# Ledger of designs, part 111: peptides against a protein of PDB entry 4JHK

Target 1, 212 residues: chain A of PDB entry 4JHK
Amino acid sequence: EDYKIQSFDLETQKLLKTALKDPGSVDLEKVSSVIVDQSLKDQVFSREAGRICYTIVQAEAKQTNGSVFRRNLLNRLQQEFKAREETRKRSTQEWVCLVSFICNIFDYLKVNNMPMVALVHPVYDCLFRLAQSDALKNEEEVDCLVLQLHRIGDQLEKMNVQLMDELFNLLRDGFLLQEDLSSMGRLLLLEILEFRAGGWKLSDTAQKYYYS

## One batch from the design tools (peptide; made by RFdiffusion4, then SolubleMPNN)

Design b2_p18_4_s4 (from b2_p18_4, 9 letters changed)
Fold by OpenDDE base, seed 3:
Structure b2_p18_4_s4 (fold): chain B 212 residues (1-212), chain A 18 residues (1-18)
Amino acid sequence: as target 1 above (212 residues)
Amino acid sequence: SADDKLKALDEELKKALE
């Protein structure tokens, strides 16, 4: 399978490729750190990172029945999550990359084809943070919020519908009441409200209306 | 408050991931 790791230097690419095939032969803590570091810089990679992480987890399980990589990954993720406010202050771009990464890990790193329960609240926390008034006024954060909800909203709702209702109450209030939303931000909020209302689906007509 | 919610979620994450 092809993995999009061209953004790394050749040495790191080799490290990742080896981890994918023979995880026991590499430092899995280092691998996890490299993946997290790059995911904080590149939102496109953050999507690929979820798939890569899943593959490494599966490879290690098959090879040694171990979970060293997953443990290190989650530990690093926890560290970054705890520092999320500082990250947001430093760089909105890094913050939305972090959110994207956490959401993609939730999407791909499943156990027995089920989402990791431990990631549910962290994901919701990130989305709730993006749904606060100070974040909704930033188009980049709105973009991230709406993108993640399009990707994993249906799965996340199945894990906790009450939190999803609360989240969308904030989004509705933001759309209706917040004065400093950008035009695009307001449009995106309306779209995602409609998206959920339609059972996490969007008609072709609506798709063209909001994204053409 | 929003801050209280975030704090609570941080604690939940700590418990879940440790």
Scores: peptide ipSAE 0.027, ipTM 0.500, DockQ to the pose 0.089
Fold by OpenDDE base, seed 1:
Structure b2_p18_4_s4 (fold): chain B 212 residues (1-212), chain A 18 residues (1-18)
Amino acid sequence: as target 1 above (212 residues)
Amino acid sequence: SADDKLKALDEELKKALE
């Protein structure tokens, strides 16, 4: 099975592969750190990271009934979340990677086939930050916001519809009232408004209009 | 179970984030 870990050096690839198959034989704290670090640098990997993390969690549970990896992962996630404003100031790219990573963990790391309740507010906090005026004027942040809402918006709404309504009020206001949006940013906001209004689905015609 | 442990960790994380 391919986990898209080509961005790592050979030694780290071996470490990750071993963690996926035999988690008890590696330093799982180190593995979690490597995954988080790379997720902050590579947006493509940040998407894959959720799947990798889930696989390692399941492998460790089956092998030793342990949860060392998950504990370390979530601890690091909390640290990065707390420092999110500093990360955004340092690098927009790292910030959107962080948001992507958190959202992907929310999507894949489930309990009893349900999202972790503890991640709901952190995810919304990130999305609300992306919905502020200073972020909406940046296409990279708008891209991230819209992408995450496409991926996990329906799940988030099920967890808290009131927060989702508040978030989309901000997005609608941005679309209608903010003057310094890029053309693409404005288009993406309109698309996501339509996407939710359609029950988190997009018609073939709309898909072609917005993305082709 | 593994799910129970995850749930426990979820509650712990929830408290830490509040």
Scores: peptide ipSAE 0.024, ipTM 0.627, DockQ to the pose 0.885
Fold by OpenDDE base, seed 2:
Structure b2_p18_4_s4 (fold): chain B 212 residues (1-212), chain A 18 residues (1-18)
Amino acid sequence: as target 1 above (212 residues)
Amino acid sequence: SADDKLKALDEELKKALE
């Protein structure tokens, strides 16, 4: 299986490759830190990072029945999550990368093929933050919000429909009432509202309308 | 099992993340 890790230097690439194959032979705390650090810089990698993390978790489980990597990863995520407001103030780009990464971890890093319950509220908290008025006016944040809902919205709803209802109430209100939304932002909100209403699916006609 | 250990970790971290 091919993993997109070309953005790292050769030494780090080797570290990651080794972690994927023989996690017991590397510093898994360091590996987790490297993955998180890069995910905070690159949204594209954030998606790949989820897959990489899953693979490492599975490899460690098979090799030693251990969970050192997962523990370190989640601890780091917790730290970043707690500092999310500071991150947002410092850099919108880093903030949306953080959200993307957390969502991708939720998507890929499952336990017994089920989402980690511990991540449900943190993910919702991030999405709720993106759904606030001060965030909805920023296209980058709207893009992130809509993207994550497209990717994991159906899974999140299964975990907590009440929170999803509350979230979409905010999105609907933003779409209808907020005056400083960009045209694209408003379009994206409308699309995601229809996306959920359609059972987290878009018709071909709707797809063409919103994304073509 | 590995799954059980991971589930236990989830429960442990739940309070910290909520």
Scores: peptide ipSAE 0.030, ipTM 0.678, DockQ to the pose 0.842
Fold by OpenDDE base, seed 5:
Structure b2_p18_4_s4 (fold): chain B 212 residues (1-212), chain A 18 residues (1-18)
Amino acid sequence: as target 1 above (212 residues)
Amino acid sequence: SADDKLKALDEELKKALE
């Protein structure tokens, strides 16, 4: 299986490739750090990072029945999550990368094909932050919010439907009442409201209407 | 099993992440 790691230098690429096949032969703390650092800079990579992380977790479990990589990864995520407000103040781009990464880890890092319960509330906290008035006026944050809900909204709702209802109440209010939304932001909010109302499904025609 | 250990870790980390 191919992994998109061309953005790293050759030494780091070798490290990651070895971690994927023989995790016991590398420093898994360093591997986790490299993955998190790059995910905080590149939102596109964060999607790939989730898949990479899952593979490393599986490889380590199979090889040594260990969970060193997963522990280091989640500890780093905890640190970044706790500092999320400072990150947002410093850089909107880094903030949305952080949210994307946490959501992608939630999506890929499953145990027995089930999401990690420990990540449910942190994910919701991030999405609720994006749903606040000061965030909804920023199109980059709205893009991130809507993208994550498209990817993992159905899974999150299964974990806690009440929180999802509360979140979408905020989104509906933002769509209807907030005056400083961009035109695209308002359109995206409407789309995601319809997306959930349709059971987290959208026809190809509707998708083309909103995103083409 | 490894999966059982991961489930236990989820419970431990839940409080720390929330």
Scores: peptide ipSAE 0.025, ipTM 0.611, DockQ to the pose 0.818

Design b2_p18_5_s1 (from b2_p18_5, 12 letters changed)
Fold by OpenDDE base, seed 1:
Structure b2_p18_5_s1 (fold): chain B 212 residues (1-212), chain A 18 residues (1-18)
Amino acid sequence: as target 1 above (212 residues)
Amino acid sequence: MEEDLEAQQKELEDFYAS
């Protein structure tokens, strides 16, 4: 299986490839740190990072029944989450990368074939922050919000429908009442409102936009 | 992965408390 790791230097690529095949032979704390660092810089990579992380977790579990990689990964994730407001203040780009990364980890790392319960509230916290008026006026944040809801919204709703209702009340109000939305932002909000109303079912157009 | 909620809580203390 091919992984999109061309953005790393050759030494790091080798490290990642080894972690995927023989996780017990590498420093998995270092591996997790490298993946998180890159995910905070590149939102496109964050999706791939989720897949890579899943594979490493499965490989380590199979090899040694260990969870060193996942432990270090999630510990780092917790640290970044706690500092999320400072990150947003410093860089919108880093902030949306962080949200994307958290959501992708939620999507790929499952326990007993279910999403990790411990990540539900943190994910909602991030999405609620993106749904505030000061964030909705920023197209980059709206893009991130809508993208994550397209990818994991149905899963999140199954975990807590009340929070999802509250979130979409904010999105509805933003769409109807907020004056300083960009044209694209307004369009995306309308689309996601209709998407949920339709039972989280992707159209052909939406599928190409969010998964190509 | 075969884990219970207690294991999740131990691993993600800060997230569970948030």
Scores: peptide ipSAE 0.029, ipTM 0.634, DockQ to the pose 0.306; fails the geometry check
Fold by OpenDDE base, seed 3:
Order: sequence, then structure tokens, then C-alpha cells
Structure b2_p18_5_s1 (fold): chain B 212 residues (1-212), chain A 18 residues (1-18)
Amino acid sequence: as target 1 above (212 residues)
Amino acid sequence: MEEDLEAQQKELEDFYAS
């Protein structure tokens, strides 16, 4: 299977490819660090990162029944999550990349064929932060919020419908009451409100747009 | 992959503290 890792230099690409097939032969702490670092810089890669991480986790489990990679990955993720407000202050781009990465790890890193329960509240915390008034006025943050809800909203709702209701109350209020939304931001909020109301169902064209 | 969810919860416990 091919992975979209063209954004890395050739040496790092070799490292990642080796990790995907023979994780025991590489420094998995370094691999996890490289993946997280790139995910914080490239939102497009965040989606691929989830898939790559899952593959490495499965490969290590099969090879040694170990979890060194996931441990390092989640430790780094935890560190970034704890510093999320400082990240947001420093760079909106890095902040939305962080949210995207956490959401994609939630989406791809299944355990026992289920979403990782431990990530449910952290994901909601990120989405709730994006739903605050100071974030809704920023189109880049609204883009991120809506994109994640399209990709994992149905899964998150299954995990905690009460939090989803509270989140969408904020989004509805933002759409109706907040005056400093961009035109596109307002349209995106309306679209996601309608998307949930429709049972999280998309057309085939929209499906490819949000899930590719 | 099969893994203990309690172990995962403990591993990520600091998420809820932030």
C-alpha cells in the first residue's frame, strides 16, 4: 500500500517505510516524533498520519506484541494537547493542525475495532474550543471544526450524544447570534448544522471531498 | 489489535486534566 509521504526528505521517507514494514528495526520514538512534527505543520498530512500510525501500531503488535510506537505517539500527543492554548496563541495554523491530527488519530487508531475511548473527551475539548466565539470569527478555525465534524461527528455522537448536543448548541448560537463571522464561516456553520440534522449523511461527491 | 482500555485511559489521563 502506498502512503503519501512525499513531503518528507528521502531519508525520512526511508525511515517511515521501514517502520511500516519492520518497526523493530527503527527508532520508534524518532518515527513518532517525525510524524507528529509534520502533522503540526501540514494539515493535509494529518489525515495520512492517522493511517500511517495505525499501520505501524499493527505491524509492531504482530512483530513483537509491543506498543512502543503508540506509547511514544500518545505521549507526544498528550504533551501537545496540554500546550494547545499556547499553540493557538502562537500559530492558528499549528493549532488547527493539532486538532486535525488528534481527530485523525481518533478516526484511524481503532482498538478492539472501536474508537479509542480515552480520546473522546480530548477530541470534544478541541472541538468545543473551536466553537468558542473567539475561534468562530476565524475562518481557518471554522474550516477545521467543520471538517472534523464531517469526518468523525457521527462516531463522536455515538460515544457521547450529550456533548454533541452541547457543541451544536454553541454552533447554532454562533450562526444565529455572532456578528463577526465571515460569510464563508457562516455558510459552513449552516452546512454542518444541516449535515447533523440529516443524520450525518453526505452525497457521494461530498463524501469524497471530506473523507479523501 | 486488542488492548486494555483501562491502560489506555491511564496513559492519557492528563488529557482530562488540561
Scores: peptide ipSAE 0.033, ipTM 0.644, DockQ to the pose 0.248; fails the geometry check
Fold by OpenDDE base, seed 5:
Structure b2_p18_5_s1 (fold): chain B 212 residues (1-212), chain A 18 residues (1-18)
Amino acid sequence: as target 1 above (212 residues)
Amino acid sequence: MEEDLEAQQKELEDFYAS
């Protein structure tokens, strides 16, 4: 398979390609750091990063029955998660990239074909933060929130329906009661409310938009 | 990769402990 890694220098590209084929021959901590760093800058790569991470995890498991890469990846995610409020204060763009990356890892890194339990609460915490009044007034944060719910909302609900109900209570209140929403923000909230009510089902056109 | 429920629980604990 081909992976979209042209944004990296040639040395790093070589590192990533080697990790994908022979993970035991490279520094997997360095590999995880490179992937996380780039994902915090670029949401497009963040989506690809999930696929790359899954491939490396599978390759390492097959080669050595090890999980060094996944451990380092999750440890780095925890560090970034803990610092999320400072990140949001510094840069909204970096904050939404962080949320996007955590959600993409949740989507791609499956255990026995199921979502990782370890990521459920961190994902919900990020989405709840995006659902607060100070975040809902920012169109960039609303866009991130709605995008993630389109991609992984059905999976998250299966993991914890009570948290999803609470989250959507906040979104409904925001839609109905908050006065300083942008026109697009309000439209996006309405759309996601209806999306869940419709059973999290995407049209063919929407499928291409959210998953391409 | 294949994991049991005990391994998943340990990973959860490790994540929040980091």
Scores: peptide ipSAE 0.032, ipTM 0.632, DockQ to the pose 0.467
Fold by OpenDDE base, seed 4:
Structure b2_p18_5_s1 (fold): chain B 212 residues (1-212), chain A 18 residues (1-18)
Amino acid sequence: as target 1 above (212 residues)
Amino acid sequence: MEEDLEAQQKELEDFYAS
């Protein structure tokens, strides 16, 4: 299987390829750091990063029955999560990349074919932050919020329906009551409200857009 | 990879406690 890692230099590409095949032969802390760093810069890579991370986790489990990579990955995610408000203030782009990455890790890094319980609350916390009034007025943040809910909303709801209800109450209020939404932002909020109401089901065309 | 729910709950606690 091919992985999209052309954005890295050749040395780092080699490191990642080795981690995918022989994780015991590389510094897995370094590998996790490299993946997170790039994911904070490139939202498109965040999705690929989730797949890469899952593969490395599986490879390490099979090779040594270890979980060094996952531990380092989660530790780095924790650090970034704790600093999320500072990141948001510094760079909206980095903030939405962080949210995207955490959500994609949630989506891909499955345990027993189920989402990691450890990631549920951090994901919700990020989405709730995007649902605040000061974030809803920023189209880039609304784009991120809606995209993540399209990708993992159904999974998150299964983990905690009460939090999802609370989140969508905020989105409904934003749609109906907040005056400084962009036209596109308002349309996106309406769309996601309808998406959940329809049971998280997408048309074939929408499916390709959000999951390709 | 196979893990039980108890292990995941511990990771959740560690995530917020550390």
Scores: peptide ipSAE 0.031, ipTM 0.643, DockQ to the pose 0.441

Design b2_p18_5_s2 (from b2_p18_5, 10 letters changed)
Fold by OpenDDE base, seed 1:
Structure b2_p18_5_s2 (fold): chain B 212 residues (1-212), chain A 18 residues (1-18)
Amino acid sequence: as target 1 above (212 residues)
Amino acid sequence: SAMDAAAQQEELEDFNAS
């Protein structure tokens, strides 16, 4: 498989390629830091980052039965999560990148084909923050919220249906009651409400209506 | 598995407490 790492300099690309094939020969702490740093700058990359991380984890497990990379990755993720409010204040873009990255790690970094239980509450915490009134008025944050729910909503609900019900209560209230939503924001909230109600599926006709 | 979940919880205790 090919990985989209062309945004990195040549030295870093070499480092990542080596980590993917021979993780025991590189500094896996450095690799994890590079991936997290780039994911906080580029939301599109964060999706690819999840896939890259999974591959490195699998490669290290097969090569040395180790988990150094995963440990370093999750430790850095913990640090960023703890500082999430400061990040949001500093840059909405970095904040939505952080949320996207955490959600993508949840999606890709499975253990024995199961989601990591330890990431469930952190993911919900991020989504709940995006569902607050001060965030719902920002289209960039609404876009992020809806995108993540499309990607991992069904998985998250299986992990904790109560939290999902609470989250969607906030989204319903936002749709019905919040006056300073953009037209697109309101439309996206309606779409995601219908998406869940339909079993986390959307018809082709509805997809065209909301996103085309 | 339950064992995997327990290991994850121990490893990410600070994450869940944040």
Scores: peptide ipSAE 0.034, ipTM 0.714, DockQ to the pose 0.319
Fold by OpenDDE base, seed 4:
Structure b2_p18_5_s2 (fold): chain B 212 residues (1-212), chain A 18 residues (1-18)
Amino acid sequence: as target 1 above (212 residues)
Amino acid sequence: SAMDAAAQQEELEDFNAS
């Protein structure tokens, strides 16, 4: 299986490739740090990072029945999560990358073919933060919110429908009542409201309407 | 499983406490 790691230097690429095949032969703390660092810079990479992380976790489990990589990864992620407000103040781009990465880890890093229960509330906390008035006025944050709900909304709802209802109440209120939304932001909120109402599915016609 | 969930919760205590 091929992984998109061309953005790293050759030495780091070698490290990652080795981790994917023989995780016991590399410093898995370093590997986790590299992946997190890049994911915080590149929102697109965060999707690939989820796949990479899952593969390394599985490889280590099979090789040594260990979980060193996962522990280091989640510990780093936890640190970043705790500092999320500071990150948001410093850089909206880094903040949305953080949210994207957390959501992608939730999406890919499954245990016994189920989402990690421990990540449910952290993910919701991020999405609720994006649903606040000060975030909804920023189109970049709205883009992130809507993107994550498209990717993992159905899974999250299965884990806690009450929180999802509360989240969408905020989104509805934002759509209807908040005056400083951009035109695109308002359109995206409407789309995601309809997306959930349609069972987390969108018709081809609707897709074209909102994203053409 | 319940055991897996408990283990995950312990591993990510700071996530849920923050």
Scores: peptide ipSAE 0.034, ipTM 0.721, DockQ to the pose 0.289
Fold by OpenDDE base, seed 5:
Structure b2_p18_5_s2 (fold): chain B 212 residues (1-212), chain A 18 residues (1-18)
Amino acid sequence: as target 1 above (212 residues)
Amino acid sequence: SAMDAAAQQEELEDFNAS
């Protein structure tokens, strides 16, 4: 398996590669910290980070039946989540990276091939925050919201359809009533409304229309 | 495992309450 870790220095790459194969031989707290830190800076990496995290979790479980890595990872994630409003105030970019990371962990870090129930409400809380009027006016936040819903919306709905209905009520109201949306923001909201209405799928034609 | 899932829920109790 190939993992996209070229952005790290050689020493850190070695650390990560060792963690993937022999997690018992490295400091798993350090490994988790490195992954989280990079994910909070690079939204693209956060997707790969989810896959890496799952692999390390599985490797540790197989090797020692332990869960040290997962515990450290989730503890750090919890800390960042608690500070999310301050993060948003400080940097929109860091905020959307945080949301992306939480969503990608939800997507990849399965337990018995099922989503972690404990992450459902935190994920929704992030998405609801992005759906508020003060966030919808920022295209970067709308991009993040729509991207996450494309990736994990169907899974989230299966976990709690009521919250998803409430979320999309906000998105509909934003699309119809909010005046300070960017043109692209409004287009993205329309697209995601149609995406869910279509059973969390778009035709190839629609995909090209919205994203070409 | 079921035990692992339960442990995760306990570890993230404060997470959900935040």
Scores: peptide ipSAE 0.030, ipTM 0.675, DockQ to the pose 0.284
Fold by OpenDDE base, seed 3:
Structure b2_p18_5_s2 (fold): chain B 212 residues (1-212), chain A 18 residues (1-18)
Amino acid sequence: as target 1 above (212 residues)
Amino acid sequence: SAMDAAAQQEELEDFNAS
């Protein structure tokens, strides 16, 4: 199976490849740190990181019935989550990467083929933060919000429909009432409102309208 | 499973506290 890890140096690529096949032979704390660090810098990798993490988790479980990697990964993620407001103030890019990574971990890191229940509220907390007025005025944050909802909105709604309703109330109000939205931001909010209303689907014509 | 859920909750205590 191919993993998109070309952004790393060759030594780190080797480390990751070894972790994927023989997790017991590497420092899994180091592996988790490397993955988190890169995910906070590259939103594209953040998507792949979820898949990589799941594979390592499964490999370790199969090999030793252990969960060292997952524990280290989640501990680091918790640290970043706790500091999310400071991260947002320092760098919008790092903030949206953090949100993307948490959402991708939710998407890929399944337990018994189900989403991790413990990640539901953290994910919603991130999305609610992006749905606040001070965030909605920033197109980069709106892009992130809409992207995550496209990816995991249907799954997240199944976990807690009430929170999803509350979230979309904020998005609707932002679309209708907030004055300092960019034209694209407003368009994206409209699109995601329609996307959910359509059962988390959108026609090809509509997709082209909003994204082309 | 209930055990998995408990383990997840324990591992993510800081998430829920923040």
Scores: peptide ipSAE 0.033, ipTM 0.702, DockQ to the pose 0.299

Design b2_p18_5_s3 (from b2_p18_5, 13 letters changed)
Fold by OpenDDE base, seed 5:
Structure b2_p18_5_s3 (fold): chain B 212 residues (1-212), chain A 18 residues (1-18)
Amino acid sequence: as target 1 above (212 residues)
Amino acid sequence: SAADEAAQQEALEEFYSS
């Protein structure tokens, strides 16, 4: 399999490649730190990071029946989650990268092929924060919110439909009542409302309208 | 299953560990 790690220097690329096939031969704490650090700077990489993390977890389990990498990864993720408000104040870009990373880890890092229950509330907490009025006025935050719901909304709803209903009540209110939404933000909220109403799928017509 | 629950619990402890 090919992994998109060209953004790293050659030494780090070597480290990651080794971790993917022989995790016992590298410092897995360092590997996890490198992945998290890059994911907090590059939202595009965070998607690939989820896949990389899953592969390393599987490789370590098969090699030593261990979970050192996952433990280090999740500990770091919790630290960043706890500091999320400070991150948002410092940089909207870093904040949306954090949300994207948490959501991508939820999407890829399964437990016995099931979603990780531990991440359900943290993910919802992030999405609820993006659904607040002060966040909905920022198009970058709306972009992030809608993107994550497109990716993992159906999975999250299966874990807790009540929280999803509450979240979408906020999104509906934002769409209908909030005056300082950007034009694109308003369109994105409408689209995601329709996306869920349609069973977490877009018709071909709707897809052409919004994305073509 | 019991094994699945144990695995979920382990992940929970890893995430919320200080």
Scores: peptide ipSAE 0.505, ipTM 0.925, DockQ to the pose 0.848
Fold by OpenDDE base, seed 1:
Formats: structure tokens, C-alpha cells, sequence
Structure b2_p18_5_s3 (fold): chain B 212 residues (1-212), chain A 18 residues (1-18)
């Protein structure tokens, strides 16, 4: 497997490559910090970060039966989650990166092939924040919201259908009632409403209409 | 399973360890 780590310097790339193959030989706290830091800067990388994290977790478990990496990763994730409102105030970009990262960790970092229960409420909390009126007026936040729901919406609903219903009530109200939505924002909300209504799938016609 | 529940609990504790 190839991992997209070209954005890091050569020394850090070496560190990550070693962590992927021989996690016992590196400082796994440092590795987790590097991954989180980069994920908070680059939303695209946050997707790859989930895959990288899963691989490191599996490698460490097989090599030493340890969980040092995951422990450090989740601890840092919780810290960032707690500070999410301050992050949002400081930088919308960092905020959407944080949401993306949390969602991607939820998507990839399974516990015995099951979603991590610990992340269900934190993920929903982030999505609910994106669904508030002050966030829906920002296209960057709407893009993030819709992207995450496309990626993990079906999994989240299986974990808690009540929260998903409540979330989509907000999205429906935003679509119908909020006047300061952009045209694109409104289209994205409509698309995601239809996406869920169709069992978290879009018809070929709908896909072409919204994304072509 | 019990093993799965224990694993989930461990992850929960790790997440809220801060």
C-alpha cells in the first residue's frame, strides 16, 4: 500500500514509514502529534490520515500487542474537540479540518471491525454545529458538512438514528427557511436530504445534476 | 461480544483520558 505523505519533510516521512512497518522502533506519541497537526492544516490529508492511523494501530497491535499510538491519538483528538468552538472562532479552515479529521478517524479506526462508540457523540456534535444557522451561511462549513455525511452518514445513522433525524430536521429547516444561504449551499442541502432519503445513495441522474 | 465491549470501553477511556 502507498500512503500520501509527500507534504511532510523527509525526516518526518521516514518516521511515518517506519511507524507503519515497525511501530515499536519509533516515538509513537510524536507520530500521533505529527499526524494530528497536519490533519488540522490540510483537509485532504485528513482522509489519508485515517487510513494511516488504522495501519499504525494494526501494526502496533500485531508487533507488541500495544496501543500507545491509539491512546495518544485519541487523547489529542479529545483535546482538539474540547477546544472546537475556539478553533472555529479563530479559523474556519482549521475548524472544518478538525471536523473532517474526527469523521475520518471514525470512518477508518474501527474497533474489531466495528465503529468506535466513543466517537459517535463527538462526531454528531460537530455535525450539529455545522448545521446551525451561523454555520450554514458559510459555504466552507456547508461543504464540510455535506462531505462528511456522504462519507459516514450511513454508519452514523446505524449508531443513532434519533440524532440523525434531529440533524436532518435542522438541515431541512435550513434549506427551506434560511434566507442567507448561498445558491450552492441550498443545492448541497437539497442533495444531502435526497441522499439520505434514498438510503444514503444517489441515482446516476442526481449525481450528474449536483456534481457534474 | 464481551471482548468487543471491552475493546470499545478501552477506546472510550483512551478518548476521555485528557
Amino acid sequence: as target 1 above (212 residues)
Amino acid sequence: SAADEAAQQEALEEFYSS
Scores: peptide ipSAE 0.508, ipTM 0.927, DockQ to the pose 0.914
Fold by OpenDDE base, seed 3:
Structure b2_p18_5_s3 (fold): chain B 212 residues (1-212), chain A 18 residues (1-18)
Amino acid sequence: as target 1 above (212 residues)
Amino acid sequence: SAADEAAQQEALEEFYSS
């Protein structure tokens, strides 16, 4: 399978490829650090990082029954999560990459084929932060919020419908009441409101219009 | 299952180990 790791230098790409097929032969702490660092800087990689991480986790489990990679990954992820407000202040781009990364980890890094309970509240916390008025006025943050809800909203709702209801109350209020939304931001909020209302489904035409 | 709960707990501890 092809992994979008073109943003890395060739040496690091080789390291990642080796980790994917023979995790026991590399420093998995270093690999986890590299993945997290790049996920904070590259939106494309951040989007696929979850799948890459899951592959490494499964490869290590199969090879040694170990969990060194996952432990290091989750530890680093928690550190970045704790510092999320500082990250947001420093760089909106890094902030939305962090959210994307956490959401993709939630999407792909399953525990016995089930969603990782540990990540439910952190994911919601990130999405709630994006749903605040100061974030909704920023198109980049709205893009991120709506994109993640398209990807994992249905899964998150299954984990906690009450939090999802509260989140969408904020989105509805933003759509209806917030004065400094951009036209595109308002359209995106409307679309995601309709997306959930439709059972987390939209037509291919609508999907392409907003997100292709 | 108990095994699933244990696995979830392990992940939880790994995430909050910092």
Scores: peptide ipSAE 0.500, ipTM 0.926, DockQ to the pose 0.915
Fold by OpenDDE base, seed 4:
Structure b2_p18_5_s3 (fold): chain B 212 residues (1-212), chain A 18 residues (1-18)
Amino acid sequence: as target 1 above (212 residues)
Amino acid sequence: SAADEAAQQEALEEFYSS
């Protein structure tokens, strides 16, 4: 399989490749740290990091019945989550990368083929933060919010429909009432409202109205 | 199942252990 790790230096690439194939031969704590650090800086990688993480988790479980990688990964994720407001203040780019990473982990890092319950509220907390007025006025944050809902909205709703309803109430209010939304931001909010209303699906024709 | 719940609990503990 092709894993998008070209953003790392060659030494780190070798480390990651080895972790994917022979996790018992590398420092999995270091591997987890490297993945998290890069995910906070590179949104392209952040989007794909979940798949890489899941593969490493499965490889370690099969090889040694261990869970060192996942344990370290989740601990680091919790630390970054707790510091999310400070991250947002420091760098919007790192903040949206963090949200993307958490959502990607939720998407890929399954527990017995089921979503990880531990991540449900953290994911919603991030999305609710993006749905606040001060975030909705920033196109970068709106892009992130809408992108994550496109990717995992249906899964999240299955975990907690009440929270999803509350989230979309905020999005509707933002769409209708917030004055300092950009034209694109408003368009994206409308699109995601329609996306959920359509059962988390949109026709290609409908999508062209928003993304052409 | 009980096994699934235990696995979910383990992940929960890992996430909130820090």
Scores: peptide ipSAE 0.508, ipTM 0.926, DockQ to the pose 0.933

